Peptides against a protein of PDB entry 5ZK1. Designs and how they scored, part 25

Target 1, 52 residues: chain A of PDB entry 5ZK1
Amino acid sequence: KREVRLMKNREAARECRRKKKEYVKCLENRVAVLENQNKTLIEELKALKDLY
Target 2, 52 residues: chain A of PDB entry 5ZK1 as posed
Amino acid sequence: KREVRLMKNREAARESRRKKKEYVKCLENRVAVLENQNKTLIEELKALKDLY

## One batch from the design tools (peptide; made by RFdiffusion4, then SolubleMPNN)

Design b2_p15_4_s1 (from b2_p15_4, 9 letters changed)
Fold by OpenDDE base, seed 2:
Structure b2_p15_4_s1 (fold): chain B 52 residues (1-52), chain A 15 residues (1-15)
Amino acid sequence: as target 1 above (52 residues)
Amino acid sequence: DLLERIQEALAKPLD
């Protein structure tokens, strides 16, 4: 009985680390796109301001 | 998938 509980805990810990790594990768991709969009919007706002 | 949902949200034009 103890060994089966330790095995299940190790499996749950591996799955938790996998899900955390996937979530971080999704956040990194979201940040990269938002940073690019924000850069473009700031450049467009500067170009608009330089016309006045 | 969470990545798919993020990609779908980013593919929407910012109004």
Scores: peptide ipSAE 0.024, ipTM 0.567, DockQ to the pose 0.064
Fold by OpenDDE base, seed 4:
Structure b2_p15_4_s1 (fold): chain B 52 residues (1-52), chain A 15 residues (1-15)
Amino acid sequence: as target 1 above (52 residues)
Amino acid sequence: DLLERIQEALAKPLD
């Protein structure tokens, strides 16, 4: 009984760490894309403002 | 998937 509970706890902890790593990687990718898009839009807005 | 949901949200044109 005790060993099975310890095994299940270790499995749950591995799965929790996996899900957290996937979530962080997803946020990092989203941030990188949004930062690049924002940079491009700011550069385009500056170029447009310098024309008028 | 969360990655798929983010990719789909980024693929939408900003209105």
Scores: peptide ipSAE 0.024, ipTM 0.563, DockQ to the pose 0.064
Fold by OpenDDE base, seed 1:
Structure b2_p15_4_s1 (fold): chain B 52 residues (1-52), chain A 15 residues (1-15)
Amino acid sequence: as target 1 above (52 residues)
Amino acid sequence: DLLERIQEALAKPLD
């Protein structure tokens, strides 16, 4: 009985670490896309301002 | 999926 509880706890801890790693990777990808979009929009706004 | 939902949110043109 004790060994089965320790095994289940180890499995749950592995799954929690996996989900956290996937969530961080998802945030990193979101930040990279938003930073690129923001850079492009700033460059476009600058080009429009340089016409006036 | 969480990745799918973020990809869908990023694929929308920022109006």
Scores: peptide ipSAE 0.024, ipTM 0.558, DockQ to the pose 0.063
Fold by OpenDDE base, seed 3:
Structure b2_p15_4_s1 (fold): chain B 52 residues (1-52), chain A 15 residues (1-15)
Amino acid sequence: as target 1 above (52 residues)
Amino acid sequence: DLLERIQEALAKPLD
């Protein structure tokens, strides 16, 4: 009984670490896209302001 | 996946 609980806990801890790594990678990709979009929008807004 | 859901959310025009 104890060994089966330790095995299941090790498996759950591996899965938790995997999900956390995937979530962080997903946030990093989202941040990179949003930073690029924000940079483009700031450059466009600057170009529009420089016309007036 | 969560990545696909974020990509789909970023592909929507901000209204």
Scores: peptide ipSAE 0.024, ipTM 0.563, DockQ to the pose 0.064

Design b2_p15_4_s2 (from b2_p15_4, 9 letters changed)
Fold by OpenDDE base, seed 3:
Structure b2_p15_4_s2 (fold): chain B 52 residues (1-52), chain A 15 residues (1-15)
Amino acid sequence: as target 1 above (52 residues)
Amino acid sequence: SILERIKEALEKPLD
């Protein structure tokens, strides 16, 4: 009984670490996209201001 | 899972 509980805990901890790594990677990708979009929007806003 | 639902929401384009 104890060994089976320890095995299941190790499996759950591995899966938790995997899911956390995948979530961080998704956030990093989203931040990179948003930073690029914000850069483009700031450049467009500068170009529009330079017309006035 | 809650994490997969959050990933799917982050993969959506910002409208």
Scores: peptide ipSAE 0.028, ipTM 0.552, DockQ to the pose 0.070
Fold by OpenDDE base, seed 5:
Structure b2_p15_4_s2 (fold): chain B 52 residues (1-52), chain A 15 residues (1-15)
Amino acid sequence: as target 1 above (52 residues)
Amino acid sequence: SILERIKEALEKPLD
């Protein structure tokens, strides 16, 4: 009984770490895309401002 | 994966 509980706890901890790593990588990808989009929009706004 | 679904959602052009 104790060994099975320790095994299940180790498995749950591995799965928790996996899910956290996936979530962080998702946020990092979203931030990188939004930063690139924001940079492009700022460059477009500057180019428009330089025409007027 | 959740990551692939988010990549696919981020690769969609803003119309």
Scores: peptide ipSAE 0.030, ipTM 0.511, DockQ to the pose 0.057
Fold by OpenDDE base, seed 1:
Structure b2_p15_4_s2 (fold): chain B 52 residues (1-52), chain A 15 residues (1-15)
Amino acid sequence: as target 1 above (52 residues)
Amino acid sequence: SILERIKEALEKPLD
């Protein structure tokens, strides 16, 4: 029936949006970790340069 | 930001 096809399409679109939100959240968390690591490494490199 | 625009687009209701 047409209605069952439309229902399955709406369910698939909801699941696609959910998976994309989870993927974006994973990328945001990874960026925040890498930005913090880079900040720490830059501060350590400055402290090492200030010893010379 | 580009990220906020993506989040807003993903939150829009399905018609």
Scores: peptide ipSAE 0.045, ipTM 0.651, DockQ to the pose 0.023
Fold by OpenDDE base, seed 4:
Structure b2_p15_4_s2 (fold): chain B 52 residues (1-52), chain A 15 residues (1-15)
Amino acid sequence: as target 1 above (52 residues)
Amino acid sequence: SILERIKEALEKPLD
């Protein structure tokens, strides 16, 4: 039936949006961790340079 | 940001 196909398409679209939101959140968390690590490494390199 | 625009687009109800 056409209605069952439209229902399944709406469910698949909801699940696709959910998965995309989760993926974006994982990328944001990874970026925040990498930015913090990069900042720390740059600060450590500056501190080492200021010793010599 | 581009990320905020993506979040807002993903939160929009299905019409």
Scores: peptide ipSAE 0.042, ipTM 0.641, DockQ to the pose 0.023

Design b2_p15_4_s3 (from b2_p15_4, 10 letters changed)
Fold by OpenDDE base, seed 1:
Structure b2_p15_4_s3 (fold): chain B 52 residues (1-52), chain A 15 residues (1-15)
Amino acid sequence: as target 1 above (52 residues)
Amino acid sequence: SLLERIKKALATPLD
């Protein structure tokens, strides 16, 4: 009985770490896209202000 | 899963 509980806990902990790593990678990719989009929009807004 | 729904929403471009 004890060994089966320890095995199930180790499996649950591995799955929790896997899901967390995948979620963090998704957030990192989203941040990189949003940072690039914001940079482009700021550059476009500067170019428009330099025309007037 | 909830995680796959979040990943799909985060992978969708903001138009």
Scores: peptide ipSAE 0.033, ipTM 0.592, DockQ to the pose 0.098
Fold by OpenDDE base, seed 2:
Structure b2_p15_4_s3 (fold): chain B 52 residues (1-52), chain A 15 residues (1-15)
Amino acid sequence: as target 1 above (52 residues)
Amino acid sequence: SLLERIKKALATPLD
């Protein structure tokens, strides 16, 4: 009985760490997309200001 | 899954 509970706990802890790693990677990808969009908008705004 | 929905929403550009 004790060994089966410890095995299930180890499996649940591995799955929790996997899900956390996937969630962090999704946030990192979101930040990279937003940073690139922000950079492009700043460059476009500079190019528009240089026309006036 | 909920995780795949979150992943899709976070990978979609803001228009």
Scores: peptide ipSAE 0.033, ipTM 0.587, DockQ to the pose 0.151
Fold by OpenDDE base, seed 4:
Structure b2_p15_4_s3 (fold): chain B 52 residues (1-52), chain A 15 residues (1-15)
Amino acid sequence: as target 1 above (52 residues)
Amino acid sequence: SLLERIKKALATPLD
């Protein structure tokens, strides 16, 4: 009985760590895209302001 | 799943 509970707990802990890693990777990818878009928009706005 | 809901929310443009 105890060994089966410890096995199920180890499996649940592995799945929890997997889900957390996937969530963090999705956030990191979103941040990288938004940072690149923001940089491009700032550079375009600067180039437009330097014309006037 | 919760993960697919999160992925969908992160794939939507910010208005």
Scores: peptide ipSAE 0.029, ipTM 0.579, DockQ to the pose 0.072
Fold by OpenDDE base, seed 5:
Structure b2_p15_4_s3 (fold): chain B 52 residues (1-52), chain A 15 residues (1-15)
Amino acid sequence: as target 1 above (52 residues)
Amino acid sequence: SLLERIKKALATPLD
């Protein structure tokens, strides 16, 4: 009984760390995409202002 | 998985 509980806890802890790493990577990718989009929109707005 | 679907959706531009 004890060994099976320790094994299941170790598996759950590995899975928790994996899910956290995946979630952080999703947020990092989203931030990078939004930062790039904002940069492009700022550059486009600047180019439009420089035409007038 | 749901997480890979979320990951893909978060890594795509907002059109």
Scores: peptide ipSAE 0.026, ipTM 0.552, DockQ to the pose 0.179

Design b2_p15_4_s4 (from b2_p15_4, 9 letters changed)
Fold by OpenDDE base, seed 2:
Structure b2_p15_4_s4 (fold): chain B 52 residues (1-52), chain A 15 residues (1-15)
Amino acid sequence: as target 1 above (52 residues)
Amino acid sequence: SLLERIKEALEKPLD
């Protein structure tokens, strides 16, 4: 009985770490895309302001 | 999954 509980706990901890790593990677990709888009929009706004 | 929903939301053009 104790060994089966320890095995299930180790499996649950591995799955929790996997899900957390995947979630962080997804957030990092989202941040990188949004930061690039924000930079482009700021550059376009500067170029537009420099015309007037 | 939540991750697939976030990927699909990033593939949408920011109109």
Scores: peptide ipSAE 0.024, ipTM 0.530, DockQ to the pose 0.055
Fold by OpenDDE base, seed 3:
Structure b2_p15_4_s4 (fold): chain B 52 residues (1-52), chain A 15 residues (1-15)
Amino acid sequence: as target 1 above (52 residues)
Amino acid sequence: SLLERIKEALEKPLD
């Protein structure tokens, strides 16, 4: 009984770490996309202001 | 899973 509980805990901890790593990677990708979009929008807003 | 739902929401383009 104890060994099976320890095995299941190790599996759950591995899965938790995997899921956290995948979530961080998704956030990093989203931040990179948003930073690029924000840069483009700022450049477009500058170009529009330079027309006045 | 909750994490897949979060990934799918983050993969959506910002309209």
Scores: peptide ipSAE 0.027, ipTM 0.551, DockQ to the pose 0.097
Fold by OpenDDE base, seed 5:
Structure b2_p15_4_s4 (fold): chain B 52 residues (1-52), chain A 15 residues (1-15)
Amino acid sequence: as target 1 above (52 residues)
Amino acid sequence: SLLERIKEALEKPLD
């Protein structure tokens, strides 16, 4: 009984770490896309201001 | 899941 509980706890801890890593990776990808889009929009706004 | 919703939101091209 104890060994089965320790095994299940170890599996749950591995799954928790996996889910956290995947979540962080998705947030990092979203941040990188938004930062690139924001940079492009700022550059376009500067180019428009330099024309007037 | 929240994770799948974030992935789907990354796969959408911004027009």
Scores: peptide ipSAE 0.025, ipTM 0.543, DockQ to the pose 0.079
Fold by OpenDDE base, seed 4:
Structure b2_p15_4_s4 (fold): chain B 52 residues (1-52), chain A 15 residues (1-15)
Amino acid sequence: as target 1 above (52 residues)
Amino acid sequence: SLLERIKEALEKPLD
């Protein structure tokens, strides 16, 4: 009985770490896309302001 | 799952 509980706890801890890693990777990808979009929009706004 | 819901929300453009 104790060994089965320890095995299940180790499996749950591995799955929790996997899920956290996937979540962080999704946030990092979203931040990188938004940072690139924001940079492009700021550059376009500067180019437009330099025309007037 | 909560993770799939978060992935789908992160794939949507922020308006």
Scores: peptide ipSAE 0.027, ipTM 0.549, DockQ to the pose 0.072

Design b2_p15_5_s1 (from b2_p15_5, 10 letters changed)
Fold by OpenDDE base, seed 3:
Structure b2_p15_5_s1 (fold): chain B 52 residues (1-52), chain A 15 residues (1-15)
Amino acid sequence: as target 1 above (52 residues)
Amino acid sequence: KVEEALKKAQELLAK
């Protein structure tokens, strides 16, 4: 039936969008952690350079 | 699990 194929395609498209959203959120969280770690390390390196 | 670890790391680095 054409309707069953269209339903399965809509379900697959919803699942693809869900997985993409979860992956993007995981990347955004990882980027935010790495950016903050880099900021802290750069500030610590500046503070050490300003002592000498 | 990974999202919670990242959230805890963000909370630790924000202190």
Scores: peptide ipSAE 0.022, ipTM 0.471, DockQ to the pose 0.119
Fold by OpenDDE base, seed 2:
Formats: sequence, structure tokens, C-alpha cells
Structure b2_p15_5_s1 (fold): chain B 52 residues (1-52), chain A 15 residues (1-15)
Amino acid sequence: as target 1 above (52 residues)
Amino acid sequence: KVEEALKKAQELLAK
């Protein structure tokens, strides 16, 4: 009984760490995309302002 | 309003 509980706890802890790592990577990718889009929009707005 | 939003966005990307 005790060994089975300790095995299940170790598996649950591994899965929790995996899910956290995947969530952080998803947020980092979303931030990088939004920062790049925002940079491009700022550059386009500057180029338009320099034409008028 | 648009120029102030542009300035704030530039200040965020310069950090």
C-alpha cells in the first residue's frame, strides 16, 4: 500500500511539472508573437507618418 | 490619443 501511494505521488508530481513547463512555453511564444506584431505595427505607423 | 498610445507602446518595446 505505501509504495503504490509513493509511486502515484511521484507520477503526479512529474505530470504537474510537465504541464507547468508546457504552459510557460505557450505564454512565452504568445508574448514573442505579440511583441513582434506590435513592433511591426509601430514601424508601419512611423512609415505612414513620414509620408504625410 | 493615438500618438500617446504609440509613445507608450514604443516605451514598452525599448525595455
Scores: peptide ipSAE 0.022, ipTM 0.518, DockQ to the pose 0.068
Fold by OpenDDE base, seed 5:
Structure b2_p15_5_s1 (fold): chain B 52 residues (1-52), chain A 15 residues (1-15)
Amino acid sequence: as target 1 above (52 residues)
Amino acid sequence: KVEEALKKAQELLAK
């Protein structure tokens, strides 16, 4: 009984760390996309402003 | 699904 509980706890802790890592990676990817979109929009706005 | 969409968006913006 004890060893099975310790094994299940280790598995649950591994799964919790995996899910957290995946969530952070999803956020990092979203931030990188938004930062690049914002950079492009700022450059386009600058180019438009430099035409007038 | 969301991760694949983000990866595709990054690949599109890197071109």
Scores: peptide ipSAE 0.022, ipTM 0.483, DockQ to the pose 0.128
Fold by OpenDDE base, seed 4:
Structure b2_p15_5_s1 (fold): chain B 52 residues (1-52), chain A 15 residues (1-15)
Amino acid sequence: as target 1 above (52 residues)
Amino acid sequence: KVEEALKKAQELLAK
């Protein structure tokens, strides 16, 4: 009985770490996309300002 | 408003 509870706890802890790693990777990808979009919009606004 | 947003955004890209 005790060993089975320790095994299930180790499996749950592995799954929790996996889900956290996937969530961080999703946030990092979203940040990189938003930073690139923001950079492009700033460059477009700068180019528009340099025309007037 | 737009110029202040552009300035803040340029300050973020320069870091």
Scores: peptide ipSAE 0.020, ipTM 0.529, DockQ to the pose 0.065

Design b2_p15_5_s3 (from b2_p15_5, 9 letters changed)
Fold by OpenDDE base, seed 3:
Structure b2_p15_5_s3 (fold): chain B 52 residues (1-52), chain A 15 residues (1-15)
Amino acid sequence: as target 1 above (52 residues)
Amino acid sequence: KVEKALKEAKELLEK
């Protein structure tokens, strides 16, 4: 009984670390896309301001 | 108003 509980805990901890790594990677990709979009929008807003 | 928002947005991207 104890060994099976320790095995299941080790598996759950591995799965938790895997899910956290995937979630961080998804956030990093989303941040990079949003930063690029915001940079483009800021450059477009500057170009529009320089026309007036 | 727009210039202040653009400045604040730049300062957020440079961090």
Scores: peptide ipSAE 0.021, ipTM 0.500, DockQ to the pose 0.076
Fold by OpenDDE base, seed 5:
Structure b2_p15_5_s3 (fold): chain B 52 residues (1-52), chain A 15 residues (1-15)
Amino acid sequence: as target 1 above (52 residues)
Amino acid sequence: KVEKALKEAKELLEK
């Protein structure tokens, strides 16, 4: 009984770490896309301002 | 619930 509980705990801890890593990677990718979009929009706004 | 949200969020980044 104890060994089975320790195994299940180890599996749950591995799965928790996996899910956390996937969540962080998803947020990092979303931040990178939004930062790039924001940079492009700021550059376009500057280019428009420099024409007037 | 979390796995579904992670899948949906990945699909939004691949577009």
Scores: peptide ipSAE 0.025, ipTM 0.484, DockQ to the pose 0.062
Fold by OpenDDE base, seed 2:
Structure b2_p15_5_s3 (fold): chain B 52 residues (1-52), chain A 15 residues (1-15)
Amino acid sequence: as target 1 above (52 residues)
Amino acid sequence: KVEKALKEAKELLEK
């Protein structure tokens, strides 16, 4: 009985770490996309201001 | 909860 509980706990801890890593990767990708979009919009706004 | 947030985050990256 104790060994089965320790095995299940190790499996649950591995799955928790996997899910956390995937979630962080999705957030990092979303941040990178938004940062690039924001940079492009700022550059376009500067180019527009330099015309006037 | 985490699986729902992962799905929502993927759907926001595909748009």
Scores: peptide ipSAE 0.025, ipTM 0.498, DockQ to the pose 0.105
Fold by OpenDDE base, seed 4:
Structure b2_p15_5_s3 (fold): chain B 52 residues (1-52), chain A 15 residues (1-15)
Amino acid sequence: as target 1 above (52 residues)
Amino acid sequence: KVEKALKEAKELLEK
């Protein structure tokens, strides 16, 4: 009985770490896309402002 | 608990 509980706890801890890593990677990708979009929009706004 | 929080956070990023 104790060994089965320790095995299930180890499996749950591995799955928790996997899901956390996938979530962090999703956030990092979203941040990189938003930073690139913001940079492009700032450059476009600057170019438009330099025309007037 | 973690699975629910990860689902809720994905749903907030898709809005």
Scores: peptide ipSAE 0.024, ipTM 0.477, DockQ to the pose 0.131

Design b2_p15_5_s4 (from b2_p15_5, 8 letters changed)
Fold by OpenDDE base, seed 1:
Structure b2_p15_5_s4 (fold): chain B 52 residues (1-52), chain A 15 residues (1-15)
Amino acid sequence: as target 1 above (52 residues)
Amino acid sequence: RVKEALEKAKELLEK
């Protein structure tokens, strides 16, 4: 009985660490997309301002 | 969910 509980706890801890790593990677990619979109929009706004 | 959001974020970086 004790060994099965320790095994299940180790599996749950591995899965928790995996999900946290995937979540951080998802946030990093979303930040990179938003930074690129923001850069493009700022460049477009500058180009429009330089026409006036 | 997290995998699908990661895939969508990659598709937006390739555009």
Scores: peptide ipSAE 0.023, ipTM 0.504, DockQ to the pose 0.121
Fold by OpenDDE base, seed 3:
Structure b2_p15_5_s4 (fold): chain B 52 residues (1-52), chain A 15 residues (1-15)
Amino acid sequence: as target 1 above (52 residues)
Amino acid sequence: RVKEALEKAKELLEK
């Protein structure tokens, strides 16, 4: 019984670390997309303001 | 959830 609980805890801890790494990578990618979108929108807004 | 958000972020970087 104890060894099976320790094995399951080790598996759960591995899965928790995996999920955390994937979540951080998802946030990093989402930040990079939003930064690029914001840059493009700011450049488009500048170009539009320079026409008036 | 995390996988779906990761794939959506990839699709937005490829556009």
Scores: peptide ipSAE 0.023, ipTM 0.512, DockQ to the pose 0.121
Fold by OpenDDE base, seed 4:
Structure b2_p15_5_s4 (fold): chain B 52 residues (1-52), chain A 15 residues (1-15)
Amino acid sequence: as target 1 above (52 residues)
Amino acid sequence: RVKEALEKAKELLEK
């Protein structure tokens, strides 16, 4: 009984770490896209202001 | 929780 509980806990801990890694990677990708979009929009706004 | 947050973050990236 104790060994089966320890095995299930180790499996649950592996799955928790996997899901956390996937979530962090999704946030990192979203941050990189938003940073690039913001940079482009700031450059476009600067170019438009330099025309007037 | 973590699965639902991952799904919401994917949907936000596709917009």
Scores: peptide ipSAE 0.024, ipTM 0.528, DockQ to the pose 0.148
Fold by OpenDDE base, seed 2:
Structure b2_p15_5_s4 (fold): chain B 52 residues (1-52), chain A 15 residues (1-15)
Amino acid sequence: as target 1 above (52 residues)
Amino acid sequence: RVKEALEKAKELLEK
């Protein structure tokens, strides 16, 4: 009984670490997309300002 | 869900 509980806890801890790593990678990719979009919008706003 | 969000983020970086 104790060993089975310790195995299940180790498996749950591995799965929790895996899910956290995947979630961080998803956030990093979203940040990179938003940073690129913001850079483009700032460059477009600058180009529009330089026309006036 | 997480995989689909990762693929959508890649598609947005390639445009």
Scores: peptide ipSAE 0.022, ipTM 0.499, DockQ to the pose 0.117

Design b2_p15_6_s2 (from b2_p15_6, 9 letters changed)
Fold by OpenDDE base, seed 1:
Formats: C-alpha cells, sequence, structure tokens
Structure b2_p15_6_s2 (fold): chain B 52 residues (1-52), chain A 15 residues (1-15)
C-alpha cells in the first residue's frame, strides 16, 4: 500500500512538471510571435512616418 | 519620390 502511494505521487509530480514545461514553452512561443509582430508594426510605422 | 514609392510598396506587401 505505501509503495503504490509513493509511485502514484512520483507519477503525478512528473506529470505536473511536464504540464508546467509545456505551458512555459507555449508562453515563450507566444512572446516570440508578439515580439516579431511588434517589430514589424514599428518598422511599418517608421516607413509611414518617413512618407509624411 | 522613388524611395517613398518603394517604401509604400513594401508596406502594401506586408499588409
Amino acid sequence: as target 1 above (52 residues)
Amino acid sequence: IEEKNKKLEELRKQL
């Protein structure tokens, strides 16, 4: 009985760490996309300001 | 004039 509880706790802790790593990776990818979009919009705004 | 037109065309390609 005790060993089965310890095994289940180790599995739950592995799954918690996996989900946290996947969530961080999703945030990192979203940040990279937003940073690229922001860079493009700044370059577009600069190009527009150079016209007027 | 030509440089401004090139910048406008680049902007149109990004939109």
Scores: peptide ipSAE 0.026, ipTM 0.563, DockQ to the pose 0.059
Fold by OpenDDE base, seed 3:
Structure b2_p15_6_s2 (fold): chain B 52 residues (1-52), chain A 15 residues (1-15)
Amino acid sequence: as target 1 above (52 residues)
Amino acid sequence: IEEKNKKLEELRKQL
């Protein structure tokens, strides 16, 4: 009984660390996409203003 | 004129 509880706790701790890593990666990817979109929009607005 | 045309072409490549 004790060994099975320790095994299940180790598995749950591995899964918790995996989920946290995936969540951080999702946030990092979303930040990179938003930063790139913002940069592109600023460059487009600058190019448009430099035409007038 | 050439600089304005270049900027217009760059904008058209992004759309």
Scores: peptide ipSAE 0.025, ipTM 0.558, DockQ to the pose 0.057
Fold by OpenDDE base, seed 2:
Structure b2_p15_6_s2 (fold): chain B 52 residues (1-52), chain A 15 residues (1-15)
Amino acid sequence: as target 1 above (52 residues)
Amino acid sequence: IEEKNKKLEELRKQL
């Protein structure tokens, strides 16, 4: 039936958009962690440079 | 002493 094919395509498109949103959120979280780690390391390096 | 100074100089080049 054409209607069942259209329903399955709409479900697959919803699932594809959901997976893409989850992947982007995972990348955004990884970037935020790396930016915070980099900031902390730069601050520690500055503090070490000011001691010598 | 020289090895410590070299490590500090390498660290200073990264900032």
Scores: peptide ipSAE 0.024, ipTM 0.447, DockQ to the pose 0.057
Fold by OpenDDE base, seed 4:
Structure b2_p15_6_s2 (fold): chain B 52 residues (1-52), chain A 15 residues (1-15)
Amino acid sequence: as target 1 above (52 residues)
Amino acid sequence: IEEKNKKLEELRKQL
């Protein structure tokens, strides 16, 4: 039936939007962790360079 | 001297 195909398409579109939102959140968390690690490493390198 | 000692202590807290 046409209605069952339209329901399945709406469900697939909801699932696609959910997966995209989860993927973006995973990337945002990874960027925040890498930015913090880079900041720490730059501060450590600066501290070492200022000692010698 | 004091600034170098502070930077050394900051580095020791990060390890």
Scores: peptide ipSAE 0.027, ipTM 0.579, DockQ to the pose 0.056

Design b2_p15_6_s4 (from b2_p15_6, 8 letters changed)
Fold by OpenDDE base, seed 3:
Structure b2_p15_6_s4 (fold): chain B 52 residues (1-52), chain A 15 residues (1-15)
Amino acid sequence: as target 1 above (52 residues)
Amino acid sequence: LEEKQKEIEELRKKL
């Protein structure tokens, strides 16, 4: 039936959007961690340079 | 990360 195909398509589209949102959130979290680590390493390198 | 990207790409091919 056409209605069952449209329902399955709406479910697949909802699941695709959910998985895309989870992937973007995982990338955003990884970027935030790497940016914080890079900032900390730059601050440590600056503090080390300011000692000499 | 790569596994989640593969799952999204497979979903895009089915839509």
Scores: peptide ipSAE 0.036, ipTM 0.549, DockQ to the pose 0.019
Fold by OpenDDE base, seed 4:
Structure b2_p15_6_s4 (fold): chain B 52 residues (1-52), chain A 15 residues (1-15)
Amino acid sequence: as target 1 above (52 residues)
Amino acid sequence: LEEKQKEIEELRKKL
């Protein structure tokens, strides 16, 4: 019984680390998209201001 | 999680 609980705990800890790594990668990709969108919008706003 | 990574990659292709 103790060994089975220790194996299940090790599996749960591996899965927790996997999910955390995937979540961080999702956030990093969202940041990269938002930074690019913000850059494009700033460039468009600059081009619009340079026309007036 | 994989679906959200696909959605993000599709957004990156449109920018």
Scores: peptide ipSAE 0.030, ipTM 0.487, DockQ to the pose 0.069
Fold by OpenDDE base, seed 1:
Structure b2_p15_6_s4 (fold): chain B 52 residues (1-52), chain A 15 residues (1-15)
Amino acid sequence: as target 1 above (52 residues)
Amino acid sequence: LEEKQKEIEELRKKL
């Protein structure tokens, strides 16, 4: 009984760490996309200001 | 993540 409980706890801890790593990777990808969009919008705003 | 947060919150309500 104790060994089965310890095995299930180790599996749950591995899965929790995996899900956390995937969530962080999703946030990192979203930040990289938003930073690139922001950079492009700043460059477009600069080009527009250089016309006036 | 949400399921583990719910499990933790249910454990906190029992203390």
Scores: peptide ipSAE 0.032, ipTM 0.468, DockQ to the pose 0.014
Fold by OpenDDE base, seed 2:
Structure b2_p15_6_s4 (fold): chain B 52 residues (1-52), chain A 15 residues (1-15)
Amino acid sequence: as target 1 above (52 residues)
Amino acid sequence: LEEKQKEIEELRKKL
C-alpha cells in the first residue's frame, strides 16, 4: 500500500511539473509575439510620423 | 490554474 501511494505521488508531481512548464512556454510565446507586434506597430507609427 | 487550486483544496480537506 505505501509504495503504490509513493508511485502515484511521483506520477502526479511529474505531471504537475510538465503542465507548469507547458503553461510557462505558452505565456513566453504569447509575450514574444505581442512584443514583436508592438515593436512593429511603433516602427510603422514612427515611419508614418516622419512622412508629415 | 483553477483546477490546481481545487486539487490543493481537496488535499487540505484530507488533513
Scores: peptide ipSAE 0.026, ipTM 0.485, DockQ to the pose 0.013

